# Peptides against a protein of PDB entry 6A30, part 33

Target 1, 150 residues: chain A of PDB entry 6A30
Amino acid sequence: AQDADNVLQPIMDLLDSNLTLFAKICEKTVLKRVLKELWKLVMNTMERTIVLPPLTDQTMIGTLLRKHGKGLEKGRVKLPSHSDGTQMIFNAAKELGQLSKLKDHMVREEAKSLTPKQCAVVELALDTIKQYFHAGGVGLKKTFLEKSPD

## One batch from the design tools (peptide; made by RFdiffusion4, then SolubleMPNN)

Design b2_p13_4_s4 (from b2_p13_4 with E2Q K6Q E13K)
Fold by OpenDDE base, seed 5:
Structure b2_p13_4_s4 (fold): chain B 150 residues (1-150), chain A 13 residues (1-13)
Amino acid sequence: as target 1 above (150 residues)
Amino acid sequence: LQERIQKIQEAAK
């Protein structure tokens, strides 16, 4: 449990900040699309973070996520005019794009099979993330989350 | 987690 929380916390902090903003400014269909892309990114990041030695990757992802998360805090929550909301989405998309590039640096270590302990941590982490993305029914559908190939 | 879910739900209203 604690290990799963440690792995997820940096991702969840980023997601909380971004999803709260997106939920306020996006129309429902746009929000769903954003959530789907975020889900794919999170799943891909988790897969790589867990398959690779957990400590070094968490620190890198955490550092990258922290650097990007701090950029969001300094945004004066002036009720963004339509232009400011678009810029925030663009910045978030740019941050997500940088996370995707970090993906390529992580692939280099041999895909060792997960230990049973690591598998249990992954399963717990996945359940937590699924619940988060479902968000009591306002987020992604359970069927989508369960059938995701990621 | 539940607190985070609640925040998203409130923002989606």
Scores: peptide ipSAE 0.077, ipTM 0.669, DockQ to the pose 0.723
Fold by OpenDDE base, seed 3:
Structure b2_p13_4_s4 (fold): chain B 150 residues (1-150), chain A 13 residues (1-13)
Amino acid sequence: as target 1 above (150 residues)
Amino acid sequence: LQERIQKIQEAAK
């Protein structure tokens, strides 16, 4: 439980800030598309964090999310003007387009077999993230989350 | 987690 919380906390803090903004500015269909891409990013980041050495995990999650999220600076959430919202969506889409390239690089790293402990942490983390992305029914459908490559 | 979910739900209204 504590290990899962330690892995998820940095991701959740970033997601809370970003998703709150996106939920306000995006139409429902656009929001769902953004959530699907964020889901892929979180899944890939989590996989890397659990497989890679612990010391780099928080920094690497932060760096991966920051490298892919450079457009979401901690700036004062001014209610984005419609123009600012469009630019943020465009930047997010551009950054998400680079995530597809990240998938191609990850397939080449030999999937180190997870220990039973790591598997338990992953399962707990996945359940938590699925609940978050479902968001009581306003987010992604459970069927989509379950059919995603776990 | 529940607080976070509620925040997203409120923002989506």
Scores: peptide ipSAE 0.074, ipTM 0.664, DockQ to the pose 0.732
Fold by OpenDDE base, seed 4:
Structure b2_p13_4_s4 (fold): chain B 150 residues (1-150), chain A 13 residues (1-13)
Amino acid sequence: as target 1 above (150 residues)
Amino acid sequence: LQERIQKIQEAAK
């Protein structure tokens, strides 16, 4: 549990900041699309985080998220006017796109089989993220989350 | 987690 929380916390912090904003500014269909892309990103990030770096390096996710998240100044995201909201979505999408590029820089460490401990952490993390993205029914459908190949 | 979910739900209203 604690290990899963440690892995998820940086991701969840990023998601909370972005999703709260997106939920306010996006129309429902747009929000759903954004959530789907975020889901893919999170799944890919988790896979790499758990499979590639030893679970010990909270620093790497934190540093990767910090290096790309430093642009999200702790500033009160003033809910920008509608025009500013679009730009924020664009910026967030750009940041997320950069996180996807981080995909390419993570050294292909050999697909080491996950230890039983790592598997348990992944399972717990996945359940937590599924619940988060489902958001009590206002987010992604459970069927989508369960059938997602990502 | 529940708090985070609630925040999203509130924002989606």
Scores: peptide ipSAE 0.081, ipTM 0.673, DockQ to the pose 0.718
Fold by OpenDDE base, seed 2:
Structure b2_p13_4_s4 (fold): chain B 150 residues (1-150), chain A 13 residues (1-13)
Amino acid sequence: as target 1 above (150 residues)
Amino acid sequence: LQERIQKIQEAAK
């Protein structure tokens, strides 16, 4: 449990900040699309984090996410005027688009067999993330989260 | 987690 929390905490902190902003500024259909892209990003990040030698430094997940998320932190939530909100969504979509391109450069290294401990951590982490993205029914549908390639 | 979920729900409203 604690190991899963340690792996998830940097991801969750980033997600909390970004999703809170997106939920306020996005229309429901746009928000759903953003959530789908974030889900893919989180799944890919977890896959890398678990399959890659344990990024012993919590800093690396944070840095990978920060390298890709640095554009969003400077937004002091001034309620952006309608124009500013649109630009923020556009920038966020552009950043997410760049992350999708990064997937194409991921050489499918043969997934080294996870240890039983690593598998247990992954399962717990996945359940937590699924609950988070479902958000009590206002987020992504359970069917989408379950059918997503793990 | 529940607190985080609640925050998202409130923001979506």
Scores: peptide ipSAE 0.074, ipTM 0.667, DockQ to the pose 0.716

Design b2_p13_5_s1 (from b2_p13_5 with S1R K8R)
Fold by OpenDDE base, seed 3:
Structure b2_p13_5_s1 (fold): chain B 150 residues (1-150), chain A 13 residues (1-13)
Amino acid sequence: as target 1 above (150 residues)
Amino acid sequence: RLEERIKRIQEAA
């Protein structure tokens, strides 16, 4: 619960600030549409966060980037001549390709690695977000939140 | 879709 709140609080603060403004300015129908789009965005972000290696894997990506970055010795930053720019793009594309493979591997492992505890946290977070968007009946309908394809 | 993905993860575990 506390971990879910810690993760959600910054998002909720941002949403609350924006939604308070929108609630004052927007008609109910417009507000409902905005809420639906925000719901989709939040669900997609959560899906990506659950499927993307948790921030702990940013440390792994950071460690992998750091491990690959350690091979970038102190070589004199010669201003990449025109030919070096293409090589940098190619190397960046290769690194991005490796990151995509790593992401796929991590997604495969992480799809397997959500502990029952993590699943419970995500379920709790989903319930909290549903309640937030329902806003005591002023927000989105429960039926929409439950039947949402996202 | 998110719930289905969570369910699939739980079933695979």
Scores: peptide ipSAE 0.158, ipTM 0.752, DockQ to the pose 0.022
Fold by OpenDDE base, seed 4:
Structure b2_p13_5_s1 (fold): chain B 150 residues (1-150), chain A 13 residues (1-13)
Amino acid sequence: as target 1 above (150 residues)
Amino acid sequence: RLEERIKRIQEAA
């Protein structure tokens, strides 16, 4: 449990910040689309993270989130005007899209088989992420999360 | 897919 939390915390922090912003700015239908894309991205990123780097390198997710998150200056998220909100969504989507480039950097390490402990951590992580995206019913539908091909 | 991959890894371990 603690290991899963440690691995997920950087991702969850990023997601929390972005989803909170999106929930404020986006219409419900747009938000759902964004959430679906984020879900896909997170699942794909996890799949790559699980296969490529040993989960012990909190440093890599942290470094990647930090490298991309350094652009998200702790600056007062001035909810920019409606026009700036779109740009912020675009930037957040771009930053999240750059998480897809995380694919290319992570591919260099030989696919190491996960230990049983690491598998258990990932399973717990998946459950946590599902709950996160469901958000008590405000987020994605349970049926979508359970039937997602990703 | 991710769950299936995890399952396969667990079965191989």
Scores: peptide ipSAE 0.163, ipTM 0.770, DockQ to the pose 0.023
Fold by OpenDDE base, seed 1:
Structure b2_p13_5_s1 (fold): chain B 150 residues (1-150), chain A 13 residues (1-13)
Amino acid sequence: as target 1 above (150 residues)
Amino acid sequence: RLEERIKRIQEAA
C-alpha cells in the first residue's frame, strides 16, 4: 500500500492539479472526454512502466512533473482572466505532451518481468487510479473503468 | 489489457 502510494503520488498530484483546473473551466461533457483521454494515457503509461523497472520511471515522472509543476503556484486560483485560462490550458496540454514524450523514453528500456510483489503493487495502484477517476461518482463511471480495453 | 498482462505475469511466476 505505502509503496503504491509513493509510486502514484507524483502522478496523482499532477492529475489533481490538472483535473481541478479542467473541472473549473470545462462543462461536464467536456470533462468526461478529458477524463477518458487521461485514463487512456495513464493506463498506457502504466503498461509501459510495468514492462519497465517501475521505480526508476516513477522518479523520472516525478522529476519531470516537479520541473514542470513548479510553474503552477499553489496560489488561490483566482478566476484567471480569459487570457490566463487559455495559458493554463496550454500549459496543461504541454505537460500532457511531455507525458507522451516520457512514454517514448520508457519504451526504449528493456522489458523486465515484474516480481509478484511488483504485480501486487500495480494492482493496488490500478484500484487507486480507478477510484481517483471515479471521483465519488462525479468522474468516470465504474462500468467504463472496469470495461475499459486499456 | 493491463489487468490481463498483470495476470499473465502472475501466472508465469
Scores: peptide ipSAE 0.158, ipTM 0.763, DockQ to the pose 0.023
Fold by OpenDDE base, seed 5:
Structure b2_p13_5_s1 (fold): chain B 150 residues (1-150), chain A 13 residues (1-13)
Amino acid sequence: as target 1 above (150 residues)
Amino acid sequence: RLEERIKRIQEAA
């Protein structure tokens, strides 16, 4: 549990910050679409991280997320005009997209099979992420999360 | 797909 939390916390902090912003700026329908895209991105990132030795990737992702998260805090978020909200979503998507480029710098070490402990941590992490995206029912539907091909 | 991959890894270990 603690290991999963340590891995997820930077991602969750970033997601929480961004989702809070998106919830304020976006209409409900737009928010749902953003959540679906974020879900896909997170799942794809996790899938890529599982193929790679999890410990080194998590620290790098966490460091990148922390650097970007701190950058978001220091910007005096003037209530962006509607135009600024779209740009912020685009920037957030771009930042999350840059996480995918991190894969190219990660040495293709031979896909070491995850240890049983690491598998258990990933399973717990997945459950936590599903719960997070469900957000007590105000986020994505449970059926969507369960049937997601990602 | 991710869950299936985890399952396969667990079965192979």
Scores: peptide ipSAE 0.170, ipTM 0.767, DockQ to the pose 0.023

Design b2_p13_5_s2 (from b2_p13_5, 5 letters changed)
Fold by OpenDDE base, seed 4:
Structure b2_p13_5_s2 (fold): chain B 150 residues (1-150), chain A 13 residues (1-13)
Amino acid sequence: as target 1 above (150 residues)
Amino acid sequence: KLQERIERIKEAA
């Protein structure tokens, strides 16, 4: 449980910040598309984060989040104008795309079989993320989350 | 804490 929380917390912090913004600025259809892409990204990131040694990932995710998060000043989230919202989505997608590049650097570690502890962490993390993306029915459909090949 | 965050997202949607 604690290890799962440690792995998930940085991801959830990123998601919470971005999804709250997207929920406010996006039309429902656009939001669903964004959520689907985020789901894929989170699944891919989580798989790597759990397979990789915990110490390097917290520092890398933390460093990536810190480098990009410094630009989100605590300032009054002026609801960006519709144009600014699109730019924020684009920037968030770009940042998430850079997390995908982190993929290429992380793949270098040997595909070691997950330990039973890591498997338990993955299972707990997956359930939590599914609940998060489902968001009580306002997010992604359970059928999509369960049948996702990611 | 995570559940509380999820509930806040549900309420905001």
Scores: peptide ipSAE 0.031, ipTM 0.588, DockQ to the pose 0.531
Fold by OpenDDE base, seed 2:
Structure b2_p13_5_s2 (fold): chain B 150 residues (1-150), chain A 13 residues (1-13)
Amino acid sequence: as target 1 above (150 residues)
Amino acid sequence: KLQERIERIKEAA
């Protein structure tokens, strides 16, 4: 439990900040596309985090997220005026683009076999993330989350 | 915490 929380907390903080904003400003179709891209990113990030030594993981995710997440001030999402909404979508798209670039820079390290402990952490983390992305039925479909190749 | 986050997303959608 605690190990899973350590892995998930940085990811969840990023997701909470961004998805709350996206849910407010994006149309349903756009939101679904954003969620699918974020799902892929989260799966890849989580895989690397769990395979990498735990001590570097919080700093690495935190550094990765801090390097790319500096732009979203925890500010009260004021309903942007019409002009502000477009800029927020643009900024959100730019942030997503930066996250995609991060994926390209992440060298495919050879998949080391996970220890039984790491496997248990991955399973717990996956269940938590699936629940988050499903969001009580307003997010991604369970079928998509379960059959995703990521 | 997760449930609260889920509910916030549901309310925003």
Scores: peptide ipSAE 0.046, ipTM 0.595, DockQ to the pose 0.692
Fold by OpenDDE base, seed 1:
Structure b2_p13_5_s2 (fold): chain B 150 residues (1-150), chain A 13 residues (1-13)
Amino acid sequence: as target 1 above (150 residues)
Amino acid sequence: KLQERIERIKEAA
């Protein structure tokens, strides 16, 4: 449980900040598309975090997210005017794009077999993330989350 | 894909 929480916390902090904004500024159909892309990104990031680096690198995700998130000042989320929302989506998309480029630079080292402990952590993490993206029925459908090829 | 990889790892363990 604690290990799963440690892996998830940086991801959840990023998701909470961005999804709260997106939920406010996006139309429902656009929001669903954004959620689907974020789901793919989270799955890929989690795969890398758990499969490639040993669980000890909480600092690396935190640092990666913090280095990219440094532009998001803890400032009072003033409801940006509609124009600011587009720029924030663009910035968030750029940050997400940089995370996708991290995909290309982390050479798929041969899929190290996850230890049974790592598998358990991944399962717990996946369940938590699925619940988060479902968001009590206002987010992604359970069928999508369960059948996602990601 | 992640779920499939997890299942493959479970089967190999």
Scores: peptide ipSAE 0.024, ipTM 0.505, DockQ to the pose 0.023; fails the geometry check
Fold by OpenDDE base, seed 3:
Structure b2_p13_5_s2 (fold): chain B 150 residues (1-150), chain A 13 residues (1-13)
Amino acid sequence: as target 1 above (150 residues)
Amino acid sequence: KLQERIERIKEAA
């Protein structure tokens, strides 16, 4: 439980900040598409965080999150003009593209089998993330989350 | 904490 929380907390903090904003500015269909891409990103990030040594992952996640977070200054939540929302989606898409490239570089490390402890952490983390992305029915459908190949 | 975060997203949506 504590290990799963430690892995999830940085991701959840980022997601809370961004998804709250996206929920306000995006039309439902656009939001659903954004959530699907974020789901893929989170699944890939979790897989890497659990399989890779903790120190490198915190730095990579922290660097990825920090590159994203520099744009989320504590400034007055002025309703971003339609232009600001578009720019945020564009930035998110650009970063998703960079993560796809990172996948190609990391596929080279031999898929080390997860230890039973790591499997338990992954299962707990996965359930938590599924609940988060479902968001009580306003987010992604349970069927999509359960059948996702990611 | 997670439930509270989910509710905030619901209220925003």
Scores: peptide ipSAE 0.043, ipTM 0.594, DockQ to the pose 0.727; fails the geometry check

Design b2_p13_5_s3 (from b2_p13_5 with S1K E3Q K8R)
Fold by OpenDDE base, seed 3:
Structure b2_p13_5_s3 (fold): chain B 150 residues (1-150), chain A 13 residues (1-13)
Amino acid sequence: as target 1 above (150 residues)
Amino acid sequence: KLQERIKRIQEAA
């Protein structure tokens, strides 16, 4: 439980800030598409974090998310004008496009078998993230989350 | 904490 929380907390902090903003500015269909791409990103990031040594995990998540999050400065959540929202979506799409390229580079690392302890952490983390992305029914459908190949 | 975060997202949506 504590290990799963330690892995998830940085991801959840970033997601909470960004998704709150996106929920306000995005139309439902656009938001759903953004959530699907973020789901893929989170799943891939978790897989890497759990397989990689613990010391690199916070830094890599932080760096992956920071390289992608540098555009989300802590600035005063002024309701971005419609133009600012469009630019944020464009930046997010650009960043997601770069992540797809990163997937191709990392498929080369030998799938190290997870230890039983790591599997338990992954299962707990996965359940928590599924609940988060489902968001009480306003987010992604449970069927999508359960059948996702990611 | 997670439930509160989900609630905030729901209220925003």
Scores: peptide ipSAE 0.048, ipTM 0.614, DockQ to the pose 0.726
Fold by OpenDDE base, seed 4:
Structure b2_p13_5_s3 (fold): chain B 150 residues (1-150), chain A 13 residues (1-13)
Amino acid sequence: as target 1 above (150 residues)
Amino acid sequence: KLQERIKRIQEAA
């Protein structure tokens, strides 16, 4: 449980910040599309984060989040004008795309079989993330989350 | 803590 929380917390902090923004600025259909892409990204990131040694991932995710998060000043999130919202989505997507590039650097570690402990962490993490993306029924459908090939 | 945060997000949605 604690290990899962440690792995998930940085991801959830990123998601919470971005999804709160997207929920405010996106139309429902656009939001669903964004959520689907984020789901794929989170699944891919989580799989790698759990397979990789915990120490390197927290530093890398933390460093990536810190480098990009410094630009999100605590300031009054002026609801960006509709144009600014689109740019923020684009920037967030770009940042998330850079997390995908983190993929290429992380793939270099040998596909080691998950330990039983890592499997338990993955299972707990998956359940938590599914609940998060379902968001009490206002987010992604359970059927999508369960049938996702990611 | 994470579950509680998720719950808050669900309640706010």
Scores: peptide ipSAE 0.027, ipTM 0.601, DockQ to the pose 0.384
Fold by OpenDDE base, seed 5:
Structure b2_p13_5_s3 (fold): chain B 150 residues (1-150), chain A 13 residues (1-13)
Amino acid sequence: as target 1 above (150 residues)
Amino acid sequence: KLQERIKRIQEAA
């Protein structure tokens, strides 16, 4: 449980920061599309994070997220015509883009077979993430989450 | 923690 929480916490913190905002400002079809892309990103990040030593990855994730979070404040390209909501989506998309770059930094270690302990952590983490993305029925469908190839 | 997160999303939707 603690190991799964440690692996997921950086991703969940980002999701918590953005999903509430997206739910308020996005139309339902747009929200579903965003959630599907986030799901793919989370699955790919989790797979790489668990194959790598969890502690090292958290530190790198935290450092990269912290560095890019500060960089997002300074890189305000004033697009004058965008509504406050569009700018918030753009900022959130930029944060997600940073997660994608983090993914590339994590690829460096050879894919080792997961130990039984790591498999148990992955299973618990997957269940937690599926519940989060399902969001009591307002998020993604259970069938989509279960059949996802990611 | 997860249930609280789910609740916040539901309230925002």
Scores: peptide ipSAE 0.051, ipTM 0.620, DockQ to the pose 0.759
Fold by OpenDDE base, seed 1:
Structure b2_p13_5_s3 (fold): chain B 150 residues (1-150), chain A 13 residues (1-13)
Amino acid sequence: as target 1 above (150 residues)
Amino acid sequence: KLQERIKRIQEAA
């Protein structure tokens, strides 16, 4: 549980900040598309974080995410005026883009067999992420999350 | 893909 939380927390913090904004600004159909792309990104990031690097590199990802996220002041997300919303989306997209770049820098180490411990962490992480993306029924459908080819 | 990879790893363990 604690290991799963350590892996997920940086991702969840980023997702919470960005999805809260997107949920407020985006139309429902646009939001669903964004959520699908984020789901793919999260799955790919999680795969790399847990499967490819040893658990020690998770702190590096967390630090990278935190370093880039530190610029997002915990400031009260004042409902930005329409103009401010565009800049916030751009900034959020830039942060998400940095996650994709992290993907490119993580050298495909050969798929090391996950230890039983790592498998358990991945399972817990997947359940948490699925619940998050489902968001009590307002997010992605359970069937999509379960049958996702990613 | 991730779920399939996890499944393969679990089946191999």
Scores: peptide ipSAE 0.024, ipTM 0.514, DockQ to the pose 0.023; fails the geometry check

Design b2_p13_5_s4 (from b2_p13_5, 4 letters changed)
Fold by OpenDDE base, seed 4:
Structure b2_p13_5_s4 (fold): chain B 150 residues (1-150), chain A 13 residues (1-13)
Amino acid sequence: as target 1 above (150 residues)
Amino acid sequence: SLQERIQRIQDAA
């Protein structure tokens, strides 16, 4: 549980800030599309975080996420005007897109099979993320989350 | 907590 939380916390912190904003400014269809893309990103990031770096590198991901997340002023995001909202979405998408670059910085350790401990962490992390993205029914459908090829 | 985070999304929807 603690290991899963440590892995997820940086991702969740990033998601919380962005998803809260997106939920406010996006209409339902756009929000769902954004959530689907974020889901893919999170799945890919999580896989790399757990599979590739030793759990000790959580600091690097946290630092990278924090460095990129610092642009999200914790400030009361005034509901940006429609123009500001679009720019914020773009900026958030750009920041999230930079997480894809984290892919390149993660040392390709050979795809070692996950240890039983790592598998347990992944399973717990996946359940947590699924619940988060489902968001009590206002987010992604359970069927999508369960059948996601990502 | 996860529940708090979920609730924030629900409240925003």
Scores: peptide ipSAE 0.102, ipTM 0.685, DockQ to the pose 0.736
Fold by OpenDDE base, seed 3:
Structure b2_p13_5_s4 (fold): chain B 150 residues (1-150), chain A 13 residues (1-13)
Amino acid sequence: as target 1 above (150 residues)
Amino acid sequence: SLQERIQRIQDAA
């Protein structure tokens, strides 16, 4: 439990700040798309945090979010152009798109099998994150979270 | 707590 909390706390702090903002500025359909991309990001980040040594976790999450903010154009969600909120969503989508490229690089190196202890931490963390993203029914559907390949 | 964080999202939505 304590290990899972230590892994999740930095991620949750980041999510709380961003999701509160997104919930205020996004329509329901747009918010769901953002949540789906954030879900993928969190799953990938959690996998890295558990497999990689803990010393780099806070800096790595911040660095991964900062470094990948520049390049990925592909998610053309036509949001109305003129609001500060649209630019924030676009930037967030761009940052999330770059994280998909990071998945391809990490899958090759980190094929290390998780220890039973690491598996238990992952399971507990996963349940907590699923509850968070479901958000009492206003977030992502349970079916989506359970069937996600991530 | 996680519950408080979830509630903040619900209140915003």
Scores: peptide ipSAE 0.098, ipTM 0.683, DockQ to the pose 0.701
Fold by OpenDDE base, seed 5:
Structure b2_p13_5_s4 (fold): chain B 150 residues (1-150), chain A 13 residues (1-13)
Amino acid sequence: as target 1 above (150 residues)
Amino acid sequence: SLQERIQRIQDAA
């Protein structure tokens, strides 16, 4: 459980910040599309993070997130004027883009089969992420989450 | 907690 939390925490912090904003400013169809893309990104990142030694990846993700997170101060997101909302979306997209680049730097360790312990961590992590993305029914459909090839 | 995070999204929607 703790290992899963450690792996997920950087991802969840990113998601919390961005999804809360997106839920407020995006139309439902746009939000759904964003969630689908985020889901794919998270699944890909998680797979790599678990296969690679968790500590190095967490540090790298944390470093990338910290570099961008200086702007995500807990400030009362005043409903920005249309211009401010666009900039926030752009910044969020930029952050996601950096995560994608981090993916390229993650050394493809040899496709070693996950140990039973790693599998258990992955399963727990997946369940947690699915619940988060479902968001009590306002997020992605359960059927989509279960059938996702990612 | 996960529940708190979910609730924040629900409240924003």
Scores: peptide ipSAE 0.102, ipTM 0.687, DockQ to the pose 0.736
Fold by OpenDDE base, seed 2:
Structure b2_p13_5_s4 (fold): chain B 150 residues (1-150), chain A 13 residues (1-13)
Amino acid sequence: as target 1 above (150 residues)
Amino acid sequence: SLQERIQRIQDAA
């Protein structure tokens, strides 16, 4: 549990800040699209973090997310004037587009066999992330999260 | 907590 929390905390901090903003400014259909792209990013990031470097390096997830998320944090929650809200959505879409390019650079290294401990951490982390993205029914559908290629 | 984070998203939606 603690290992999963350590892995997830940097991801959750990034997601919480950005999704809270997106939920306020985005129409429902746009928000769902944003969530789907973020879901893919999180899955890919988590896979790399768990499979490649030892789970103990919290700094790497944070650095990867910060390196790729640096554009997203500068959205100071200025109360979007009507014009600012559209610009924020545009900026968010642009940032998501950049994240999709990151996926192409993520060379599928052959998944090394995870130890039983690592598998347990991954399972717990996945359940937590699924719950977060479902967000009590206002986020992504459970069926989508369960059928998504993890 | 996760629950608090989820609640914030729900409140914003």
Scores: peptide ipSAE 0.101, ipTM 0.686, DockQ to the pose 0.750

